# Peptides against a protein of PDB entry 6RGO: the designs that were tried, part 73

Target 1, 392 residues: chain A of PDB entry 6RGO
Amino acid sequence: MALKLLGFNQDATCFSVISSNKGVTIYNCDPFGKCFELEKSTSNDEELDFLVEMLFSTSLIAVVDKTIGASKRKKLKIVNTKRKATICELTFPHEIMDVIMNRKIICVVLKSDQIFVYDISCMKLLRTIDVRGEKLKSTSKFRNSEAVGDIGVRVSLSTDNNSILCYSSYSKSDKENAPLNDIVVFDALKCIQINVLPAVHQSNIVCIACSPDGMLMATASEKGTIIRVFKTIDTENDEPILVNEFRRGSRPSRISEMKFNHDNTLLACVGESDTIHIFALPVTTTEADANEDDTLQQSSHSLSSSINGLQYISKGLANRFGKIIVSKIPTQSQQRHVAYIKIPENAKYRIGFPKDTTNTIHICGEDGNYLVYSIPRNEVGPCTLVKSNTFD

## One batch from the design tools (peptide; aimed at target 1 D11 S57 L60 R103)

Design b2_p21_8_s1 (made by RFdiffusion4, then SolubleMPNN; from b2_p21_8, 11 letters changed)
Fold by OpenDDE base, seed 4:
Structure b2_p21_8_s1 (fold): chain B 392 residues (1-392), chain A 21 residues (1-21)
Amino acid sequence: as target 1 above (392 residues)
Amino acid sequence: SEEEKIKELNELLEELEKLLK
């Protein structure tokens, strides 16, 4: 059977799949099993396409049927899964590309590069963000969005109450083909722009992850070779703070999803490659309780390996392209993964981090596998498989 | 009605608040 993965919910307690024969199925992770099924509305052999966003483990889901006709692709249904009833239906002027939800907010991304922000408690529109409208003030030509494939506005939303929305925006470059390589950080509750990170990559951003607390974001471009992690709100001298630069690989490969764990210690990425990569983030140790004098003389043998890292003061060739503010971390200081999972080359996978187990990752594949892995703490290596289930 | 919609949404948000405590 052809399976299409929709992904995990915010806390990785559930995941959603499209089965060609059944429609949408939501699985609970622990105990493993079906918790909801949305039957196919049509008997036709048409390829099923849906968006489904679940509000954690609640009975609230947002559903978009993308299977049939341009009209259905513009409709968002809010459904109570216990009642099997539609609470409300919203209709948009353009096709819905993505739906993201947290405890307070629903964000709806349109093919028009518009983001509609709703208060979940009443389904009232709080804001319409026109990502093209900001571009059109700078660049006259409508990109016929039809020709350039799967490149649209990307969004990520914090899972907390702060409701920090990160989205890709067009650079202010005078070029007709300005890339989606800026990030805007937006308070979705207050409807205020907090920060703008210009030119975080050289090409379009294709993947964004916001941390659960909204304090960090990860970005990847079409190349998918480098992942950058930034602070969302904090700035240093009005400049964006780059926390980490990770190397996923040397070969270009699209990243489809990234996620932080719940304590911001790990970042996972998955995509077209045979490998899920897990990176360690620096824990900001709050220096508070290090009063215990335990003089472990770790003989810091200062291997003063004189990495005469040539400070290539890259004299910023002020090329007329906006300053890539991101001082590229020297390629030598690019961190690699601390852990990895091998996956089948031909199976798309999705990832989730459970709240209660910071060193555990949930993954599910279009191959019908739901897998739970333990992440090694003290060594660089493969993750250990802890649980496995199959779904159809 | 809009009131019934808001009531049902609030009942589901109260379910969420119970799951997150």
Scores: peptide ipSAE 0.555, ipTM 0.950, DockQ to the pose 0.783
OpenDDE base, seeds 1, 2, 3, 5: peptide ipSAE 0.549, 0.540, 0.541, 0.553; ipTM 0.949, 0.947, 0.947, 0.950

Design b2_p21_8_s2 (made by RFdiffusion4, then SolubleMPNN; from b2_p21_8, 10 letters changed)
Fold by OpenDDE base, seed 5:
Structure b2_p21_8_s2 (fold): chain B 392 residues (1-392), chain A 21 residues (1-21)
Amino acid sequence: as target 1 above (392 residues)
Amino acid sequence: SEEEKIKELKELLEELEELLK
């Protein structure tokens, strides 16, 4: 049977899939089992396509039916899974491309490069963000070409209450084909732009991840060779703070998803490659906790010695390499993965980090595998398979 | 109704607050 993965929820306690025979199915991760099914409303042999976003492990889901006709692709249903009932339906002027939510906010991304921000508690519209802006509306021929691939506005939302929204934006280049290579950081609750990171890649950004606390963001371009991690809010001399630059690989390969773990110590990425990569992040000691007990110092020392080299590189290289404001971390200082998972070639996988186990990663595949891996702490190497389940 | 929707959304957010404790 053909499975299509929708993804994990915010804390990797559940994942959702489209089954060609059943419709949308939600699985609980622990104990592993089917917890919800949205049956096919239609007996049509049409390939099922849905967006499903979960509110953690609650009975609230957001659903978009992308299978049947242009009208349904513009409709967001908020569904109570326990009642199997629609709470409300929102209709948009354009096709829904993505839906993300946290504890406070739902963001709906449209094919028009608009982001609609809603308060989840009442489904009230807080903001409409027009990523194209007013000036580009006059000249932008609708990218009516079905053939201009999956290049749209990308979004990520913090899973906490801060509700930091990161989205890709068009660079201020007067070119009709301006790349989506800027990032805007937006407070989704206050509806205020916090920061703008200009030209974080040379090409369109195709993947963004926000940390659970909203303090970090990871970006990848269409090339998927380099992942950049930035601070979201903090700036140094009005410039974006690049925390890390990771090399996924030397060959171009699309990254479909990235996730931070709950303590911001790990970043995972998955995509079209046979490998999930896991990168270690520096523990940003907030200066505030420097006053209490000396006793925990010993175990952190081994990772800290390699990180001290990153602070000095920011100042010097900005001047020489043109309109890309991102300080190019020298190719020699690009960090590699600390851990990896091999996956079947051409298998689409999704990733999630559970809250309670910062060194565990959940993955699921369109091959019907749900896998739990332990991430090595002390060495660079493969993750260890801890648990496996199958789904249909 | 709008009131019933808001009530049901609140009940689901209370479920979330219980899961996050």
Scores: peptide ipSAE 0.552, ipTM 0.949, DockQ to the pose 0.782
OpenDDE base, seeds 1, 2, 3, 4: peptide ipSAE 0.541, 0.537, 0.531, 0.539; ipTM 0.948, 0.947, 0.945, 0.947

Design b2_p21_8_s3 (made by RFdiffusion4, then SolubleMPNN; from b2_p21_8, 10 letters changed)
Fold by OpenDDE base, seed 5:
Structure b2_p21_8_s3 (fold): chain B 392 residues (1-392), chain A 21 residues (1-21)
Amino acid sequence: as target 1 above (392 residues)
Amino acid sequence: EEKKKIEEINELLKELEELLK
């Protein structure tokens, strides 16, 4: 059967898949098992395509039927999985490209590069963000989106109550083909723009991850060779704070998903490559508690030597033309992965970090594998397989 | 009808609040 992965929920307690024969299926991770199925309403041999966003392990899901020929690609259904019933339906002017949810907010990304921000508690529209802005309204060249299928606005939302929304935006370059290489940080609850990170990559951003607390974001371009991690809110001298620059590889490869763990100590990435990469983030010891004399000297030494590379937060040379050139961390100081998982070649995988075990990663594949790995703490190496399950 | 829909959403949000305790 052809499986299509939709992904994990916010805390990696569940994942969703499309089965060609069954429709949408949700699996619980622990205990492993099928917890929900949305049966295919139509006997048509059409390839099923859905967006499914879960609200953690609750019975609330957001569903979009993206099946080709379906008039439903503009419709978001809020479904109660226990009742197998649609609670409400929202209709949009354009096709839905993505749906993200946290405890407070639903964000709906449209093919028009609009982001609709809703308060989940009342399904009230809080904000419509037009990422193209007013200037691009005149060039009614709807990019024939068939050929450039994958270049659109990317979004990530913090899983906490702060509801920090990070999205890709067009650079202010008056070029008709401006890249989606800016990041906007937005308070989705207050509907306020907090920060703008200009030109964080040279090409379009294809993947964004926000940390659970919304304090960090990771970005990757179409090249997928470098991952950058920034602070979301804080600025230094009105410049974006680059916390880390990670090297995934030397060869271009698309990154499809990135996630932080729940304590912001790890960043994982997955994509078209045979390898899931896991990077260590510096623990920001808040300078405040440096006064308590507690003699736990020993074990921190080995990781600290890799952290001394942090001093080259080279002040972005604000070039005279307001282009923040994100100072390239010297290629020698580009951190590599601390851990990795080998996956089958050409298998699409999704990743999730469970809340309770910060050194554990959940992965699932279109090959029907659900796998739990332990991440090594003290050495650079492969993750250890802890649990495996299969699904169909 | 809209009130019932919002009420049902709020029931599911309470389920979330229970899961997050």
Scores: peptide ipSAE 0.505, ipTM 0.939, DockQ to the pose 0.841
OpenDDE base, seeds 1, 2, 3, 4: peptide ipSAE 0.461, 0.446, 0.441, 0.477; ipTM 0.930, 0.926, 0.925, 0.934

Design b2_p21_8_s4 (made by RFdiffusion4, then SolubleMPNN; from b2_p21_8, 10 letters changed)
Fold by OpenDDE base, seed 5:
Structure b2_p21_8_s4 (fold): chain B 392 residues (1-392), chain A 21 residues (1-21)
Amino acid sequence: as target 1 above (392 residues)
Amino acid sequence: DEEEKIKELQELLKELEELLK
């Protein structure tokens, strides 16, 4: 059977898949098992395509039927999985490209590069963000979106109550083909723009991850060779703070998903490569508690030498001409992965971090594998397989 | 009904609050 992965929920307690024969299926991770199925309403041999966003392990899901020829690609259904009933349906002017949810907010990304922000508690529209802005309304060249299939607005939302929304935006370059290489940080609850990170990559941003607390974001371009991690809210001299620059690889390869773990100590990435990469983030020891407990000195020394390199990153961004020349962190100071998982070549995988075990990663594949890995703490190396399950 | 919809959303959000305790 052809499986299509939809992904994990916010805390990696569940994942969703499309089965060609069954429709949408949701699996619980622990105990492993099928917890929901949305049966295919039509006997048509059409390839099923859906967006499914879960609200953690609750009975609330957001569903979009993206099946080709379906008039439903503009419709968001909020479904109660216990009742198998649609609570509400929202219709949009354009095709839905993405849906992201947290405890407070639903964000709906349209093919028009609009983001609709809703209060989940009442499905009230809080904001419509037009990422193209007013200037591009005049150039009615709707990019024939068939040929440029994968370049659109990317979004990520914090899983906490702060509801920090990070989205890709067009650079202010008056070029008709401005890249989606800016990041906007938006308070989705207050509907306020907090920050703008200009030109964080040279090419379009294709993947964004927000940390669970919304304090960090990771970005990757179409090249997928470099991942950048920024602070979302904090600025230094009105400039964006680059926290990390990670090297995934030397060869271009698309990153499809990135996720932070729940304590912001790890960043994982997956994509078209045979390898899931896991990077260590510097633990921001708040300077305040440095006074008392002398004893944990020994293990931190190796990572502290890397932190002194970070202060050089901020000063290098301050080029006189308001162009954030992302100072090429010397290729020598680009951090590599601390851990990795080998996956089957050409298998699409999704990743999730469970809340309770910050050194554990959940992965699932279109090959029908659900795998739990332990991440090594003290050495650079492969993750250890802890649990495996299969699904169909 | 819009009121019934809001009520059902609030019930599911309460399920979330119970899961996150």
Scores: peptide ipSAE 0.495, ipTM 0.937, DockQ to the pose 0.793
OpenDDE base, seeds 1, 2, 3, 4: peptide ipSAE 0.473, 0.459, 0.454, 0.466; ipTM 0.932, 0.927, 0.924, 0.929

## One batch from the design tools (peptide; aimed at target 1 K82)

Design b2_p22_3 (made by RFdiffusion4)
Pose (drawn by RFdiffusion4):
Structure b2_p22_3 (pose): chain A 327 residues (1-135, 151-284, 335-392), chain P 22 residues (1-22)
Amino acid sequence: MALKLLGFNQDATCFSVISSNKGVTIYNCDPFGKCFELEKSTSNDEELDFLVEMLFSTSLIAVVDKTIGASKRKKLKIVNTKRKATICELTFPHEIMDVIMNRKIICVVLKSDQIFVYDISCMKLLRTIDVRGEKIGVRVSLSTDNNSILCYSSYSKSDKENAPLNDIVVFDALKCIQINVLPAVHQSNIVCIACSPDGMLMATASEKGTIIRVFKTIDTENDEPILVNEFRRGSRPSRISEMKFNHDNTLLACVGESDTIHIFALPVTQRHVAYIKIPENAKYRIGFPKDTTNTIHICGEDGNYLVYSIPRNEVGPCTLVKSNTFD
Amino acid sequence: SEEEEEEEEEFAEEIIEQLEEE
């Protein structure tokens, strides 16, 4: 089958790719190279490694499952790339759905909507967050820098009226203090959530409305959350998969089950800005590094890696700059 | 950029040592 299940780094330095053949490879951007290659851990052809989230450019990797079910739901391994050794092997009562890391805090998301927060220096569990215990699946996002700030979708106070709903809660994982609770920002479920690297901004994706809403995160007034802007969906409602924020928080990238990738600018310092054409029934992931604000890195399941440029004052499409092919 | 990458690697190694000690 195709080389599916791409994962993208926080700093846009490298990306995680599960080669359907054997193990998982991690490439670099500049210079492009085979950075890390996981050995054989397989027994059948279509069984897939699912979840890999990494540090910035380091040797520290978070790896989850290999087998379809032998040791998948209840595993987390911490591996150094230079020596290929497992350090800590944590076990969890449910199936892992996503793992997000940063320099200070490691988050582990379970299928039962439990979020485990760890101080990464000693792996002490800071807090267990019973989201489903209070009231598709939960989408969680996190800031990259320090003062790492956690964002998760929570159910509303209409559980009695119906089973599924999605509001937003802002949480400071550094001090384990809930900062702001946002109301039902959508009339539908929440598909994907992106938080700014500095933790000041947040994006929301709806399944039905397909309109991205941006709210201030922490400095927002206590009385009411502050809405920043909205972005035109285009000609057709489409499911969104992954969104990213620029380092200066002037740009927002959007990808999904669509022909095109949309680029939204920010009035921090409207409907559409830059659009990148994409093959229809293939899936891609997004990133952009810290070095420049004009370059957008693209990861594709077709086997191609592309680097596009952004037009500052033109509403035109992006310009391709650099490309390379996968393995 | 190279210096920053080195510093990040050093910092990750310190975390790895601390976890090994445990």

Design b2_p22_3_s1 (made by RFdiffusion4, then SolubleMPNN; from b2_p22_3, 12 letters changed)
Fold by OpenDDE base, seed 5:
Structure b2_p22_3_s1 (fold): chain B 392 residues (1-392), chain A 22 residues (1-22)
Amino acid sequence: as target 1 above (392 residues)
Amino acid sequence: REKERKELEKEAEEILKKLESL
């Protein structure tokens, strides 16, 4: 059967898949098993497409039926999985491209490059973000929906209650074909723009990850060769702080997903390549805790000592003239992965970091594999397979 | 873990009940 992966929930306790015969299935990771199934409403041999966003491992999910020809592609359903019932339905003016949530906020991304921000507790609209802005509304050239494939607004939301929303935005170039290479950082609770990171890549941003606490953001362009990690809130001299620059590879390869682990010590990426890459982040020692017990530091120091050569290169990526200051991070200081997982070629995989085990990664494939890997702590190398399960 | 899961589920059930009443 053709499986389509929808992904893991926020804490990697569940993942969702589309089965051509059954519709949407949600699996629990531990103990492994089916926890919810949404039956196919149509008998047609149409290729099923869905968005499913879970509120962690709870009975609350958001569902969008994206099946071609379905009038439902503009409809967000809030479903109670215990009751197998739609509780409420929201209809949007345009097709839903993405849905993200945490305990406070649900964000709905439309094909119109609009982000609708809701208070999840009452589904009250807090904000409509128009990423195209007013200037682009006058050019009635809706990017012809056929030729501009996967290039749309990308979003990521912090899994905590701070509800930091990171989204890709159009660069302020007067060009009709401005790239989606700016990032906006938005407080989704207060509905305030807190930062703008201009021209973080040369081409469109295709992947964004916000850290669980919302303090870090990772970005990748269409090239997928370089991953950049920024502070979300802090600025140096009114310029964005680039924390890390990682090299995934020398060959272009699209990154489909990135995730931070729970303590912001690891960043994983997956995409079209045969390799999941895991990068180490420097532990941000807050200068304040440098006074207490020397004894526990020795085990963290071995990874930190190799990373301590990364000066925070506070070189603002944005010249005032929208010229990409390619970070003068010498190509030699681009960090490689600390760990990796080999996956089948052309297999689509999704990744998740469990909250309680910062050195464990969950992965699932359209090949029907759910895999748990241990990440090496003290060496650069392959992850170790700890557990495997299959799903259909 | 199990305590946090129960707290999250309770919060989700409270949300779902509110949304059903709208």
Scores: peptide ipSAE 0.634, ipTM 0.957, DockQ to the pose 0.870
OpenDDE base, seeds 1, 2, 3, 4: peptide ipSAE 0.609, 0.601, 0.580, 0.595; ipTM 0.953, 0.952, 0.949, 0.951

Design b2_p22_3_s2 (made by RFdiffusion4, then SolubleMPNN; from b2_p22_3, 10 letters changed)
Fold by OpenDDE base, seed 5:
Structure b2_p22_3_s2 (fold): chain B 392 residues (1-392), chain A 22 residues (1-22)
Amino acid sequence: as target 1 above (392 residues)
Amino acid sequence: SEKKREEELKKAEEILKKLEEL
C-alpha cells in the first residue's frame, strides 16, 4: 500500500501517516503503536492528501483535507482525537499550504503567501502577514499558480512559549520574479517583527528550521548543497550573525526537512538523497560557571576543528543592477556532517529529535519503517540502529 | 518528567475545553 508521511510532532513522541486504504493514522513512538485513526470518509480511489499538525502528544490536532478536487482544501479543522470530534472549523480564502503550532500559537500558511497567526486558546486571529503585500504594489502579477511549482512561503515556529516564527519573504529586488530568499523573524505572541535576514541564499528558500527555543534558524535553498545557521534575534552591526555553514553535498538535492535537537547541539537534514546528515553545532558555553576548580584532567581529545566563526559579512554590494550579491562564504568555512544515516533511494523519510535523549534521532519512511538511531558524539561515522518497528 | 507531561496534557485539555465552548 502507498504510505505518505506527514511527519513527527514537535517532540518526536508521535508521527502521522496517510494510508491509501485507512486514511490518517497517528503512531506513538514509545511504546510503539497506533494511538489514533481518522477513517477515510469517501469510498473513492482518490489519492488522499492531508495536513496534520499535532499539539505534542495531546489529543489536539489540526487537520486539512488536501485531496485533489476537495472543496475542503481551504478548511482547517481542530479535532479532539480522544472524542473523535471536530471542535472548530476555520475557512480561508485560499488553499492551505501549511499549518504549524505550539502551546500558544497556530500559524496557517495559504497559497496566497499569507500567514494567519492565531491564539490557540480561543482561535482569535492575532495577525495576518501578507508576504506579497510587503512588496511594492507594482509586481501584482500573480505567479500563474500552475507553472510555479512547489515554491511558496516556508515557515518554522519555535516549540517553546516564546513563539518565534521564521518565514521566507521576497527580496526587495525590482525584478518581477524576486526569489523567496529573505527571512523574517517574527514574535508571534506580540505580533512584532524582530529581525530581517536579507538574501540568505541566492535562490528560493525551500526549507527552514527554527530551534526549539527560537534562538537559532537553519535555512536551505532549492540547491540543498549548503545549509546556513543564523542567530534569529541577535545582530552584529545590524548584520545577521551566521553561526554555521554546513555542506550537505556537492550535488544538488532538495532538502525536505531539517530539525534541531532540543539542546541546539545537533542539526539533522533529510530530503531526496539516500542520506540523512547530522551536523554538530558549537555549544555556547555560557561564561558564568567557569569558577568551579574541579581539576578532572579528562584528556578529551577535542578534535578542535577550529570553528573559525567567519562572521557573515553581508557585503551586499548593491551593484548598479540592484542584484544583492550574496557574498560567497569561503568553501573553507563549510563543515561536513559528523554523523549520517543511509536510507533507501527514493524513499521519503521524516526526522524528529526526542526531548530526553539528545544523542538519539527518530526517523520514519514511506517504506513503513520507524527507526531509532544513536548518534556518535566522539567520532565521525554512521549512526547505530537501536530500535526498529514497522507500520502499515 | 512525568509531572511536566501531565501539566502539558492538562493545559491541552484546558485549550480543548475552551475551544469546545466556542
Scores: peptide ipSAE 0.315, ipTM 0.858, DockQ to the pose 0.810
OpenDDE base, seeds 1, 2, 3, 4: peptide ipSAE 0.196, 0.222, 0.166, 0.160; ipTM 0.791, 0.815, 0.724, 0.711

Design b2_p22_3_s3 (made by RFdiffusion4, then SolubleMPNN; from b2_p22_3, 11 letters changed)
Fold by OpenDDE base, seed 3:
Structure b2_p22_3_s3 (fold): chain B 392 residues (1-392), chain A 22 residues (1-22)
Amino acid sequence: as target 1 above (392 residues)
Amino acid sequence: RKEEIEKEREEAEKILEKLESL
């Protein structure tokens, strides 16, 4: 059977899949089993495509039927899975490309490069973000869906109540084909732009992850060789916004998903490669937690010495957007993974971090495997398989 | 941690209850 993975929920307690025979199925991770099924609306042998976003482990889901030929690609349904009832339906002017949510906000990304921000509690529209801006509306060249590949606006939302939205934006180049290589940081509750990070990669950004607390974001370009981690907010202390640069590999490979763990100590990435990579982040000691456990201090000292090479050329032009000179990061400061998982070369995988443990990762594959791995603490090496289940 | 996860689930269920009241 052809399976398509939709991914894990915010706390990795559930994952969603599309089965060509059954429609959408949601699995619970522990105890492992089916918790919800959405039957096919059509008897046609058409390849099913859906967006499904689940609100944590609740009965609330957002669903978009993206199946080819379906007139439903512009409709968002909010569904109670326990009642099997549609609560509300929203219709958009353009095809829905992505849906993300937390306990405060739903964001809907359209093919028009618009982001609609809703208050989840009442489905009130808070903001429409036009990523192309007002000036580019006159060039009616919608990127024809067929010719420009899977390059669109990417989004990530913090899972906390602060609701920090990170999205890719077009560079201010006068070129008709400006890359999506800027990042905007947006407070989705207050509807305020917090920051703009210009040219964080040389090519289009294809993957973004926000930390659960919204304090960090990770980015990857079409090359997928380098992952960059940034602070979302400028700190008054002249600290560099770029906090980490990780090397996934030497060969170009698309990254499909990145996630932080719940304490911001790990960043995982998955994509078209045979390897899930897990990177260690320096513990940002907020001044409050300085009193407990001596044991993790040894790894932090080696990181501080390499960051001092970021020459902020602070001189000259009064544009409030600090020019991050990403081009001068020494290749020697690029960290490798601390842990890895080998996966089948042709299977798409999704990743999730459970909240109960900081050193466990959940993964699921289009091969029908749900796997739980333990991440090594003291050694660089492979993760250990702890639990395995199969789904169909 | 288990108590925090359950509290977060209860906060998310309260949003579903609000949406069903519209």
Scores: peptide ipSAE 0.318, ipTM 0.884, DockQ to the pose 0.502
OpenDDE base, seeds 1, 2, 4, 5: peptide ipSAE 0.298, 0.304, 0.299, 0.305; ipTM 0.878, 0.881, 0.878, 0.878

Design b2_p22_3_s4 (made by RFdiffusion4, then SolubleMPNN; from b2_p22_3, 10 letters changed)
Fold by OpenDDE base, seed 5:
Structure b2_p22_3_s4 (fold): chain B 392 residues (1-392), chain A 22 residues (1-22)
Amino acid sequence: as target 1 above (392 residues)
Amino acid sequence: MEKEREELEKEAEEILEKLEKL
């Protein structure tokens, strides 16, 4: 059967898949098993496509039927999984491209490059963000959907209650073909833009991950060779703070998903390559706790000592043209992965970090494998398979 | 975990009940 992966929920306690025969299935990770199934409403041999966003492991899900020819591609359904009932339905002016949520906020990304921000508790619209801005409304050239490959607005939302929304935006170039290479950081609760990171890549951003606490953001371009990690809120001299620059590889390969672990110590990435890469982040010691007991620090120092060479290259040369040249970390100081997982070539995988086990990663594949890996703590190497399950 | 899951489920149920009345 053709499986299509939808992904893990926020805490990697569940994942969702599309089965050609059954429709949408949600699996619980531990104990492993089916927890919800949305039956196929149509007997047609149409290739099923859905968006499913879960509110953690709860009975609340958001569902979009994206099946070709479906009039439903503009409809967001809030579904109670226990009752198997649609509770409410929102209709949008354009096709829904993405849906993200946390305990406070649901964001709906449209093909029009609009982001609709809702208070989840009442589905009240808080903000409509128009990423194209007013200047591009005059050029009624909807990117003909056929020729411009899957380059739309990318979003990520913090899983905490701070509800930090990171999204890709068009660079302030008067060119009709401005790349989606700026990032906006947005407080989704207050509906305030809190930061703008201009030209974080040379090409369109195709993947964004916000940290669970909303304090960090990872970005990757169409090339997928370099991953950049920024502070979301903090600035140095009104300039974006580049925390890390990771090298995934030398060959171009699209990154489909990135995730931080719960404590912001790890960043994982997956995509078109045969390898999931896991990168270590420097532990941001807040300078405040430097006064307490010296004795327990010895074991954590071994990984930190190799990372302490990351000078915050805060020197974004603000070129007089408002292009922040993100100071390229010298290629020699670009960090590699600390851990990796080999996956089947051309297999689509999704990743998730469980909340309570910061050195564990959950992965699932369109090959029907759900796998739990242990991440090595003290060595650079492969992750160890801890648990495996299969799904259909 | 289980207590946090129960608290989250209760919050989700309260949301769903509010949304059903709209």
Scores: peptide ipSAE 0.664, ipTM 0.961, DockQ to the pose 0.872
OpenDDE base, seeds 1, 2, 3, 4: peptide ipSAE 0.657, 0.644, 0.630, 0.647; ipTM 0.960, 0.959, 0.955, 0.959

